# Designs tried in a protein design run: peptides against a protein of PDB entry 3T6J. Part 63

Target 1, 375 residues: chain A of PDB entry 3T6J
Amino acid sequence: PIVESYIGFIESYRDPFGSRGEFEGFVAVVNKAMSAKFERLVASAEQLLKELPWPPTFEKDKFLTPDFTSLDVLTFAGSGIPAGINIPNYDDLRQTEGFKNVSLGNVLAVAYATQREKLTFLEEDDKDLYILWKGPSFDVQVGLHELLGHGSGKLFVQDEKGAFNFDQETVINPETGEQIQSWYRSGETWDSKFSTIASSYEECRAESVGLYLCLHPQVLEIFGFEGADAEDVIYVNWLNMVRAGLLALEFYTPEAFNWRQAHMQARFVILRVLLEAGEGLVTITPTTGSDGRPDARVRLDRSKIRSVGKPALERFLRRLQVLKSTGDVAGGRALYEGYATVTDAPPECFLTLRDTVLLRKESRKLIVQPNTRLE
Target 2, 372 residues: chain A of PDB entry 3T6J as posed
Amino acid sequence: PIVESYIGFIESYRDPFGSRGEFEGFVAVVNKAMSAKFERLVASAEQLLKELPWPPTFEKDKFLTPDFTSLDVLTFAGSGIPAGINIPNYDDLRQTEGFKNVSLGNVLAVAYREKLTFLEEDDKDLYILWKGPSFDVQVGLHALLGHGSGKLFVQDEKGAFNFDQETVINPETGEQIQSWYRSGETWDSKFSTIASSYEECRAESVGLYLCLHPQVLEIFGFEGADAEDVIYVNWLNMVRAGLLALEFYTPEAFNWRQAHMQARFVILRVLLEAGEGLVTITPTTGSDGRPDARVRLDRSKIRSVGKPALERFLRRLQVLKSTGDVAGGRALYEGYATVTDAPPECFLTLRDTVLLRKESRKLIVQPNTRLE

## One batch from the design tools (peptide; aimed at target 1 G84)

Design b2_p22_4_s1 (made by RFdiffusion4, then SolubleMPNN; from b2_p22_4 with Y2F E13R K15R E16R A22E)
Fold by OpenDDE base, seed 1:
Structure b2_p22_4_s1 (fold): chain B 375 residues (1-375), chain A 22 residues (1-22)
Amino acid sequence: as target 1 above (375 residues)
Amino acid sequence: MFVAGDVYPNDERARRLAEELE
């Protein structure tokens, strides 16, 4: 078997300033069969990058073929076990040296397990589809999130000698129609510049890339989905995201006005974006559970994903990228924190919904790390 | 990326996976 491992100060999700890594490590075995799908995605990555909603001038100058491997984790030491990893966590290195992607396949497989009667916040008519396609949709989302999410976009940089990595005279900001007005200076990084919002912002961008590109027929084909199956995978992926946005409220602390989990904050932001799109795309309805206590239902109109959802996400994702590329912290913070704000304002009443989410919270699950053997 | 869904370790799918990895 092929063994992969990493160890060190790698992920900065627990750093309030998004810069200091937590010491973690894993040992895993390559799942060759599952890796094949991700290799096909890698083979299409250069073309798929062109489908992202920003000009080529905002994409990396040179495509560097990354590695993408599905891993079965034997042991993981850290605060949490991710479903996917993209390293290194330095954008400059990602753009100039390359990067590696991994999907922690058996972590995803565990996450696939859902009992219908315990599945919260979904309409009854969606539960069966959700259970059926949650796994496959996760594979798609993780692949896109890591490879084309974290693996996409360019940072505009002026080096220590004053040279730019972009043509100041010809590159136009698609949001403003003007020349580029801001960039990263020598020594500035994504994390150092965007600080407290860097991790969550980047996760939001990556998740948005996943949702956006999963609509592309080529992506579904790569993963082996066609026809109605492909549409169901898309639907469930989007449904999972909006549901996750609701679940995310668990990780918000009203008293401190802060989020405790970057990915969940990101998913809440996406929920807000899709709610803002309106037109019946997403509906959250407070209900009463069978126990007589508060409950809620999230509904996603399948027929409006492409017509309403995609354009909304496109605009939002483009803004995220443009603000990231230009190092516009003020604009980026204003945009992101605006969507990340949790109030009790109607019609959503998110703070009230948070109480419902907490009420329906499932017990923390224990992940048991497996063994392997030679036979 | 971290998953956001519920995890049920006693689910049949999880059990099968564990057996395959054992």
Scores: peptide ipSAE 0.295, ipTM 0.651, DockQ to the pose 0.071
OpenDDE base, seeds 2, 3, 4, 5: peptide ipSAE 0.037, 0.033, 0.035, 0.026; ipTM 0.574, 0.593, 0.562, 0.710; seed 5 fails the geometry check

Design b2_p22_4_s2 (made by RFdiffusion4, then SolubleMPNN; from b2_p22_4, 7 letters changed)
Fold by OpenDDE base, seed 1:
Structure b2_p22_4_s2 (fold): chain B 375 residues (1-375), chain A 22 residues (1-22)
Amino acid sequence: as target 1 above (375 residues)
Amino acid sequence: MFVAGEVYPNSEEARKLARELE
């Protein structure tokens, strides 16, 4: 078998300043069959990057073909096992040297069906569809998130000699209509500038890229979905995200006004964006469970994903990228923290919903080393 | 990308189930 591994101080999610990596490592075996789908995605990556909602001037100057491999994890040492990885975590290196993507395909995969009765916060009519397509939709999301999320966008930089990596006279900020007014100076990085929001902000951008691009027919075709199946995969992917936004409330600490998990914070932000879009796209309804205790249901109107959801996400995603590219920390923080704020204001009453989420909290899964065999 | 601790059937199992439902 083909074996891949890495070890070191890699992911900075546990650093409140987003800079110091946690020591981790894994050993995995290449899944050739699943890797083939991601190879097709890589082959289309250069074209798909052009579908992202920012001008080419805000995208990398030269496309560098990355590796993308699906891995079956044998062992993982760390505080948590990711579903996907994009490395290195340095934007400058991603732009100039390249990057690698991996999908840890067996992390949450099982050989048996999910227990329907334990699935929280979904309408009964959505549960079967969700159970059926969660896995496939997740593969799509991970692929897009890593390759075209983390692997996209340009940072505007002035080097130590005063030279810019963009034309100051011709590049226009699509949000303001003006010339570029801010950039990264020599020695400044994404993490150093955006600090406490850097990790969550970037995850939010990557997740948004996934949702946005999964609407593209070519993406679904690459993963082998057509017709009604493709539409169901799209629906379940979006549904999963809005549900995750609700579940995210578990990871908010009201007393400290902080988030304890960057990805969950990102998903809450996306939920807020889609709720703000209105027009019945997303609805969260408090209910009473069969046990007589508080419950909730999230609804996503399938018919409004493209008409309402996509435009809202497009605008938001463009703003994220523009603020990132220009190193506009003040603007970026204002935007992101605005959507990440959790209050009990109506109609959502998120703090009250948080109590409901906590009441319905499931026990944490314990993942152990899998078995391998020769066939 | 991290995913909150929900388990799901693998892609092959999902496709099998889809065929059975149709």
Scores: peptide ipSAE 0.326, ipTM 0.671, DockQ to the pose 0.033
OpenDDE base, seeds 2, 3, 4, 5: peptide ipSAE 0.037, 0.045, 0.042, 0.035; ipTM 0.436, 0.519, 0.531, 0.515; seed 5 fails the geometry check

Design b2_p22_4_s3 (made by RFdiffusion4, then SolubleMPNN; from b2_p22_4, 6 letters changed)
Fold by OpenDDE base, seed 1:
Structure b2_p22_4_s3 (fold): chain B 375 residues (1-375), chain A 22 residues (1-22)
Amino acid sequence: as target 1 above (375 residues)
Amino acid sequence: MFVAGDVYPNSEEAIKLAKELE
């Protein structure tokens, strides 16, 4: 078998300031079959990057072909096991030196699949489809999230000598129509500038890239989906995201006005964006469960994903990128924290929904190292 | 990308692997 591993201070999700890495490590075996799909995605990455909703001037100057491998994890030492990884976590290095992507394909494999009757917050008519396609849609999302999410975008920088990595006279901010007015100075990084929101903001950008690009027929074709299957994968991916946004409320602490998980916060933000789009795209309905206790249902109108959802996500994603590229912390924080705010305001009443989410949450799953053998 | 609980499921290959490891 082909074995891969890494170790060190890598992920900063446990740092409130998003800067200090947690010491972690893994040992994994390459899954060749699954890696083939990601290899095809890599082969199309340069072209797909051009499909992202920002000008080429906001994208990397040159494409650096990354590695992308699906891994079956044997051992993972850390506070949490990711489904996907993009390293290094330094934007400057990603832009100039390249990066590697991995999908930890067997993450949560030890955990029991949710039984249909226990699947929360979905309409009955969506449950079977969700169960059927959640796996494939997950693979698509992880691939896009890592490779084209974390692997996309440019930071505007003025170096120590005063030189810019962009043409100040010709590059236009697509949101304002004006020249670029802010950038990263020498020594400034994404994490250092955006600090407390950096991790969640970046995860939100990456997740949004996944949702946005999964609509592209070429992406679905790369993963082997066409026709009705492709449409179902898209639908389930979007449905999963809006459901995740609701589930995310578990990780919000009202008393402290803070989020305890960056990715879940990101998913809540996306839910808010899609709710704001309106037009019946996403509906969350409080209900009463069979046990007589509070419940809820999330509904996504499939027919409005492209007409309503995509434009809303496009605008939002572009704003995320532009604010990131220009180092506009004030604008970025205002945008992101606005969507990340959890109140009990109607019609959603998110704090009330949070109580429902907590009531319906399942027990936390434990993952332990498996035994392996050669035969 | 972190997955929390049942937010994102395992791939088919993950399920297959899990069965093989049992």
Scores: peptide ipSAE 0.310, ipTM 0.657, DockQ to the pose 0.063
OpenDDE base, seeds 2, 3, 4, 5: peptide ipSAE 0.033, 0.037, 0.034, 0.253; ipTM 0.500, 0.578, 0.534, 0.645

Design b2_p22_4_s4 (made by RFdiffusion4, then SolubleMPNN; from b2_p22_4 with Y2F K15I E19K E20K A22E)
Fold by OpenDDE base, seed 4:
Structure b2_p22_4_s4 (fold): chain B 375 residues (1-375), chain A 22 residues (1-22)
Amino acid sequence: as target 1 above (375 residues)
Amino acid sequence: MFVAGDVYPNDEEAIELAKKLE
């Protein structure tokens, strides 16, 4: 077997300022079959990057072919186990030196193991479809999230010598129609500037890239889905995200007005974006469970994903990227915190829904180190 | 990094500690 490992201070999600890495490490075995799908995704990455909703001037100047492998993790030492990784976490290195992606396939498989009777907040008609396609949809989402999410976009930088990595005279901000007015100075990084929102903001961008690009036929083809199957994978991927946005309320602390998990905050933001799009795309309905206690149902109109969802996500995602590229912390914070705000305002009444989410909370899954053998 | 919500920590104590270590 091909063994991969890493170790060190890598992820900064537990740092409230997004700067200090947590020491972690893993040992994993390459899954060749699944890696082949990601290799095909890599082969299409340069072209798919052009499908992202920002001008080429906001994308990396030169495409650097990354590695992407699917791994079955044997041991993971850390506070949490990811399903996908993009490293290094330094945007300057990503755009100048390249990056590596991994999918922890067996971690994703753990997420697949949901019993139908325990599956919360979905319509009954969606449960079987969700169970069937959750796994495949996760593979798609993780691949896009890492490779084309974290692996996309450019930071505008003025180096220590005063040189810019962009043409100040010709590059136009697509949101304002004006020349670029802000950038990263020498010594400034994504994390240093965006600080408390950096991790969640970036995860939101990456998740949004996944949702946006999974609509592209080529992406589904790469993963081996065509026709009705491809549409079902798309639907379940989007459905999973909006459901996750509701589940995210578990990780919000009303008394402190803070989020305790960056990825879940990101998913809540995406839910808010898609709710704002309106037109019946997403509906959250409070219900009463069979036990007589509060429940809820999330409904996603699949027929409106492309017509309503995609444009909404496109606008939002472009705005995320532009604000990131230009180092516009004020604008970025205003945008992101606006969508991340949790109130009890109608019609959603998110604080009330949070009570429902907590009531319906599932037990945390335990991931156990597996054994391997050679046959 | 992609993380399922149920497999990643939300340790408020750890976050507070991190703030103190700045």
Scores: peptide ipSAE 0.242, ipTM 0.655, DockQ to the pose 0.163
OpenDDE base, seeds 1, 2, 3, 5: peptide ipSAE 0.053, 0.064, 0.216, 0.126; ipTM 0.646, 0.532, 0.696, 0.706; seeds 1, 5 fail the geometry check

Design b2_p22_5 (made by RFdiffusion4)
Pose (drawn by RFdiffusion4):
Structure b2_p22_5 (pose): chain A 372 residues (1-112, 116-375), chain P 22 residues (1-22)
Amino acid sequence: as target 2 above (372 residues)
Amino acid sequence: FAGVYYANYTPEVAAPGEVISE
């Protein structure tokens, strides 16, 4: 459509429980030139789902070209203006017929070297160069194969299923599936507090995982003297964000105040666990004399160490999502999401530095439409 | 579930747009 639109109580992020949605609405025009560079990604999107760490029976049944667009926003009502979105928020529809992927083009043009804290003098160069371009990649993957992948196991009214039980097996355990989503049950209704952050984490992780693929970069025009940087800046940005996320964590209530930032911290911790000197947090000192930190990500070890930690992670997340296993999901997540002062990082002590170097986000003014 | 992507410090809306009847 020339004009793209949507509204309702949709994103559930701000419900302390995680079920009730916050009202919003938007009207934006579809840009053509930048969209084809996405519809491309849609065309070849089919194959990639099978590159995911879980078997094809642990994935949605068919596939689709649900849609991927680039929208110049006119009116976005509500608290915020996301860079990209995958909706409608009803999973059942996501599997049965489809969903949509939205990359807002003109919001970007808004959001773009001393504020590059927790990086090095190198790095921030590659950051300034490849952040913008890589942003499209991460978004495309986050939206398309982030939430586009995965399958829910639901018990329909009768004792039957939405799938064939005897032929489905859990790779982690080896048994046959003993858990699932029953009638009326949904992602938020079960995982609740964690559902948003958990699902987002899965999406971003698939983001990096497939951001390692030559084809996607060929779609975004990255290869050779190019294919490097973008991938690096992407991962580096992920680990840095994992550091900045401490600001949005409340230690006194042992509670996270956001899904995205928490998820990013989790991915950071998983990478740190992979060890092998791939990632480091150094309690440095800024030129101003105050405290500081430098995030060190060895790029040569990206495929040899980091990737395994990813596909093992995604495999587990997805496995626990399909069977709807909350116990394992939480134990696997809230354990990763835990914040403590234990070395050789001391995140409780780092958080202060993160708050000192903290940033306050900008404001986006919006135009109106007068009726003549 | 609504998959939404936000940058590290995605800006907030200063004021929503309106249709004004003149």

Design b2_p22_5_s1 (made by RFdiffusion4, then SolubleMPNN; from b2_p22_5, 11 letters changed)
Fold by OpenDDE base, seed 3:
Structure b2_p22_5_s1 (fold): chain B 375 residues (1-375), chain A 22 residues (1-22)
Amino acid sequence: as target 1 above (375 residues)
Amino acid sequence: MTGVFYDEYQPEIASPGEVLVL
């Protein structure tokens, strides 16, 4: 079998300033059968990058074909177990040297196992569909998130010699209609500039790319979905995201006005964006559970994903990318923290909903790592 | 990175519940 591993200071999610890496490592075996879909995604990546809602001037100048492999993890040493990985985490290296993507297939497999009776915050008519397509939809989301999320976009840089990696006279900021007014200087990085919001902001961008591009027929075809199945995968992917945005409230600490988990904060932000879109796209309804205690239901109108959801996400995702590319920390922070703010303001009453989420939360899962053998 | 399980961010949970084998 093909064995892959890495070790080192890799992920900065546990650093409040998004800079210091956590020491982690894994040993995994390549799942050749499951890698085939991701290889097809890689083969289409250059074309799919053009579907992202920013000008080519905000995308990498040269596409660097990455590796994408499905891995079955034997051992993972770290604080959390991911579903997918994109490395290196340095945007400059991703832009100039390339990157590698992995899907942790066995992690995904166990994440798919949900008991219907324990599935919270969904309408009864959505539960069976959700259970059926959660796995496949998440495969799509992870693939897009890593490859075309983290693997997309350009940072505007002025190097130590004063040279720019973009034409200052011709490149226009699509949000302002003006020339580029800010960029990264020598020694400045994404993490160093955006600091406390860097990790979550980038995860939000990557998740948004996943939702946005999963609407593309070619993506669903790559993953082997057509017709009604493709539409169900799309629906469940979006449904999972809005549900995750509600679940995310567990990871908010009101007393400290902070988020404890970057990905969950990102998912909450996306939920806020889709709620803001209005028109009945997303509805969160407080209810009473069978136990007589508070509950809630998230509804997503399938028919409005393309007409309402996609345009809202497009605008938001473009703003994220433009602010990232230009190193506009003030604008980026204002945008992101605005959507990440948790209050009890109506109609959503998110702090009240948080109490419901906490009431309905599951105990943390214990992950047991496997052994393997050759036959 | 996209994560599924981040128990380290749930210090208020005293004991694990469901056991998942990879």
Scores: peptide ipSAE 0.228, ipTM 0.751, DockQ to the pose 0.100
OpenDDE base, seeds 1, 2, 4, 5: peptide ipSAE 0.195, 0.194, 0.178, 0.224; ipTM 0.752, 0.739, 0.736, 0.741; seed 2 fails the geometry check

Design b2_p22_5_s2 (made by RFdiffusion4, then SolubleMPNN; from b2_p22_5, 12 letters changed)
Fold by OpenDDE base, seed 5:
Structure b2_p22_5_s2 (fold): chain B 375 residues (1-375), chain A 22 residues (1-22)
Amino acid sequence: as target 1 above (375 residues)
Amino acid sequence: MTGVYYETYQPLIATPGQVLVL
């Protein structure tokens, strides 16, 4: 078997300032069969990057072909086991040297095991479809999230010599129509500038890229989905995201006005964006469970994904990228924290919904790492 | 950066819950 490993201070999710890495490490085996799917995605990545909703001037000047490997984890040491990884965590190195993507395939496989009777917040008619396509849709989402999410976008930089990596005279901010007014100076990084929102903001951008690009027929084809199956995968991927945005409320602490998990905060932000789009795209309805206690249902109108959802996500995703590229912390914070704010304001009443989410919370999952032998 | 999907997957910890074997 081909063995992959890494070890060190890698992920900063547990640092309130997004700067200090947690010590983490794994040993894994390459899943060759699943890796072949991601290799096809890599082969199309340069083309798919052009489909992202920002000008080429806000994309990396040169596409650096990354590695993308599916891994079966044998041993993992850390506070949590991810479904996917994009490394290094330094945007400057990602732009100049490239990056590596991994999908933790056996983690994904375990995550897909959902019992129908325990599946919360979905309409009954969606449950069977959700169970059927959750796994495949996750593979699509993870691939896009890592490769084209974390792997996309340019940071505007002024180096130590005062040289810019962009043409200040010709590059226009698509949101303002003006020349670029801010950038990263020497020694400034994504994490150092955006600090407390950096991790969650980047995860939100990556998740949004996944939702946006999963609508592209070529993406579904790469993963082997056509016709009605492709449409069902799209629907379930979007449905999973809006459901996850509701579930995310578990990770909000009202008393501290803070989020405890970066990805869940990101998913809540996406839910808020899609709710704001209106037009009946997403509906969250408080209900009464069979036990007579509060429940809720999330509805996604599949017929409005392309007509309502895509344009809303496009505008939001472009804003995320532009603010990231320009190092506009004030604008980025205002945008992101605005959508990440949890109140009890009508019509959603998110604090009330949080009580429902907590009431319906599933038991926490514990991962048992395998003990393997050669046969 | 890592993608954590669905619930937080934790190694064996003191909290009771569903046991998932990788």
Scores: peptide ipSAE 0.041, ipTM 0.631, DockQ to the pose 0.193
OpenDDE base, seeds 1, 2, 3, 4: peptide ipSAE 0.018, 0.020, 0.032, 0.022; ipTM 0.613, 0.579, 0.632, 0.576; seeds 1, 2, 3, 4 fail the geometry check

Design b2_p22_5_s3 (made by RFdiffusion4, then SolubleMPNN; from b2_p22_5, 10 letters changed)
Fold by OpenDDE base, seed 4:
Structure b2_p22_5_s3 (fold): chain B 375 residues (1-375), chain A 22 residues (1-22)
Amino acid sequence: as target 1 above (375 residues)
Amino acid sequence: MTGVFYEEYQPEVARPGEVLVL
């Protein structure tokens, strides 16, 4: 078997300032069959990057073909096991040297074992579909999240010699219609500038890229889905995200006004964006469970994903990227924290919903090292 | 950067209710 590993101070999610990496490592075996999907995605990456909702001037100047491999993890030493990884975590290196993506295939596979009776916050009519397509939709989402999410976008930089990596005279900010007024100076990084919101903001951008690009027929085709199956995968991917946004409330601490998990905060932000889009795209309805206790239902109107959801996400995602590219921390923080704010304001009453989420919380799962053998 | 963390695998201090083998 082909064995891959990494070890070191990699991810900074546990640093409140997003700068210091946690020591982690994995050992994994290459899954050749699953890697083929990601190879096809890589082959289309340059084209798909052009579908992202920002001008080419906000994308990397030169496409660097990344590596993308599906891995079956044998051991993962860290605070949590991701479904996918994009490295390095330095935007400058991503822009100049390229990057590597991995999907932890067996981590994705264990998520498929959802018991219908334990599946919370979905309509009964959606549960079977969700169970069926959760896995495949995760493959799509993770692939897009890593390759085209984390792997996309350009930081505007002024180097130590005062040179810019963009044309100050011709590059226009698509949000303002003006010339670029801010950038990263020498020594400034994404994490150093955006600090406390950097990790969650970037995850939100990557998740949003996944949702946005999964609507592209070519993406679904790459993953082997066509026709009704493709539409179901899209629906379940979006449904999973809006459900995750509700579940995210578990990881909010009202007393501290703090989010404890970057990805869950990101998912809540996306939920807020899609709720703001209105038009019946997303509805969260408080209900009473069979036990007589509070419950809730998330509804996503699949017929409105493209007409309502996509435009809303497009605008939001463009704003995320523009603010990231320009190093506009004030604007970025205002945008992101605005959507990340949890109140009990109607109609959603998120703090009340949080109580419901906590009430319906399932016990944490423990992932253990698999056994492997040679045949 | 890491991709999706499932709600079940969040790096919070809690006792597991189920053990999954990768």
Scores: peptide ipSAE 0.127, ipTM 0.736, DockQ to the pose 0.191
OpenDDE base, seeds 1, 2, 3, 5: peptide ipSAE 0.123, 0.126, 0.149, 0.195; ipTM 0.721, 0.714, 0.715, 0.738; seeds 1, 2, 3, 5 fail the geometry check

Design b2_p22_5_s4 (made by RFdiffusion4, then SolubleMPNN; from b2_p22_5, 12 letters changed)
Fold by OpenDDE base, seed 1:
Structure b2_p22_5_s4 (fold): chain B 375 residues (1-375), chain A 22 residues (1-22)
Amino acid sequence: as target 1 above (375 residues)
Amino acid sequence: MTGVFYEEYQPLIARPGKVIKL
C-alpha cells in the first residue's frame, strides 16, 4: 500500500490567536479509487480558479499544481479528526512553493450512517434525499474546500526591499473601485494579522468556495454526477450547510460571547449570509417535537439557490477575499464579526434556537481506530 | 486553519473494516 503520514505542530484551531499549532499526527493508506476523482479536480483547478468571484489580480500569479489524495486513516492522534486537510498553513508558501490536499475518506464515511429518526432540524420530505446524498455531497465539498478554497487567492505583499507583488497603478479593488491601499508588510502573515478571526474566517471562505463552485457543471461531472443527481447533490450540499449553521449554535458560549469551534462559527456565518439574502431562500421555523418539547426546521428553497443564494454568496465571498488580499483587518473583522454575532433578536431569535439545538443534541460520535488485514 | 470538520452527532456504529485491495 501507499502510506502517507504527517506529524507535528500543524493546525492552530485551539490557539485563540490562531498562530500556535496543536501537536498532531496520522498514518494513512492511499485510497486509489477516490484519489482519482480528486486528480481530475486538480486537472481542472486552474480553470475553476477563474470562476471564483474576484479579479485575476486577486488570484495567484502562477498556478502551482498541488497533490490531492484520498486517505484511509489508520491512526489519528489529535483533539479532532478532520475530513480534509490543506497544508502548509502558510499562505506565502502556498503561493510560492505549493500545497498538498488530503481527504480523510474513512472519516467522511462515518458521517454516512445517519438514522432517519435521528436526523434533526430537517423537513420530513428532505430526510431521505439528505441521507442519500450527504456522503457524495461531502466528497464534493471537501474537495472544493481544500483545493480551491484554501488553495485560492493572493495576498498583496510589500517585501523588505519595498517591492510589491502587484502593480499598484493598475490593480483595482473591486469593492471600492480604487487602487489598493493596504497590504501585508514583510513578516506579516494571515494568522498574525487577522489573529482571533483568522482560522474561522479562512474556513468560512473555503466553505463558501465549496458552495459556490459546486454549482458549476464541470465540478459535478468530475465527481460523476449528471442530470437530476447533480442537482440533488447541489441541493443537499447547500441544505447541509444551512443545517450546520443552525447546529453551530451549540459551539457558541453566550456568557463569554465566543465561539469554541472555528468551522462551526464559519457555518453559522454562511447561514446568516443566506438568511440575509431573503426571498424565501432559507427559513428556520421553531416547531414542537413529538415529545412536546421545542424543535426546529430548516428549509432551503431549491429553486432559489442559483437565483438568490449564488449572488448573495458571490458578493460575500468576494468581500472575504478582497479584505484578505489587502490585509484589511478592520474591514474583515467588521464584516465577519457582524455575521458571527449571536443575539436573540427576531425573527430568528438565535439564542432561543440555541436552547433548542442543545435540547436536541445527539451524543458525540466515538471514532475507533481501525486495523488492516491482508485477504 | 486548513481542515474540514463535520458534525459528530451520530451514534456509535460498529462497522466492519473496509477491505482494500493492495
Scores: peptide ipSAE 0.036, ipTM 0.594, DockQ to the pose 0.230
OpenDDE base, seeds 2, 3, 4, 5: peptide ipSAE 0.034, 0.031, 0.033, 0.033; ipTM 0.587, 0.600, 0.596, 0.579; seeds 2, 5 fail the geometry check

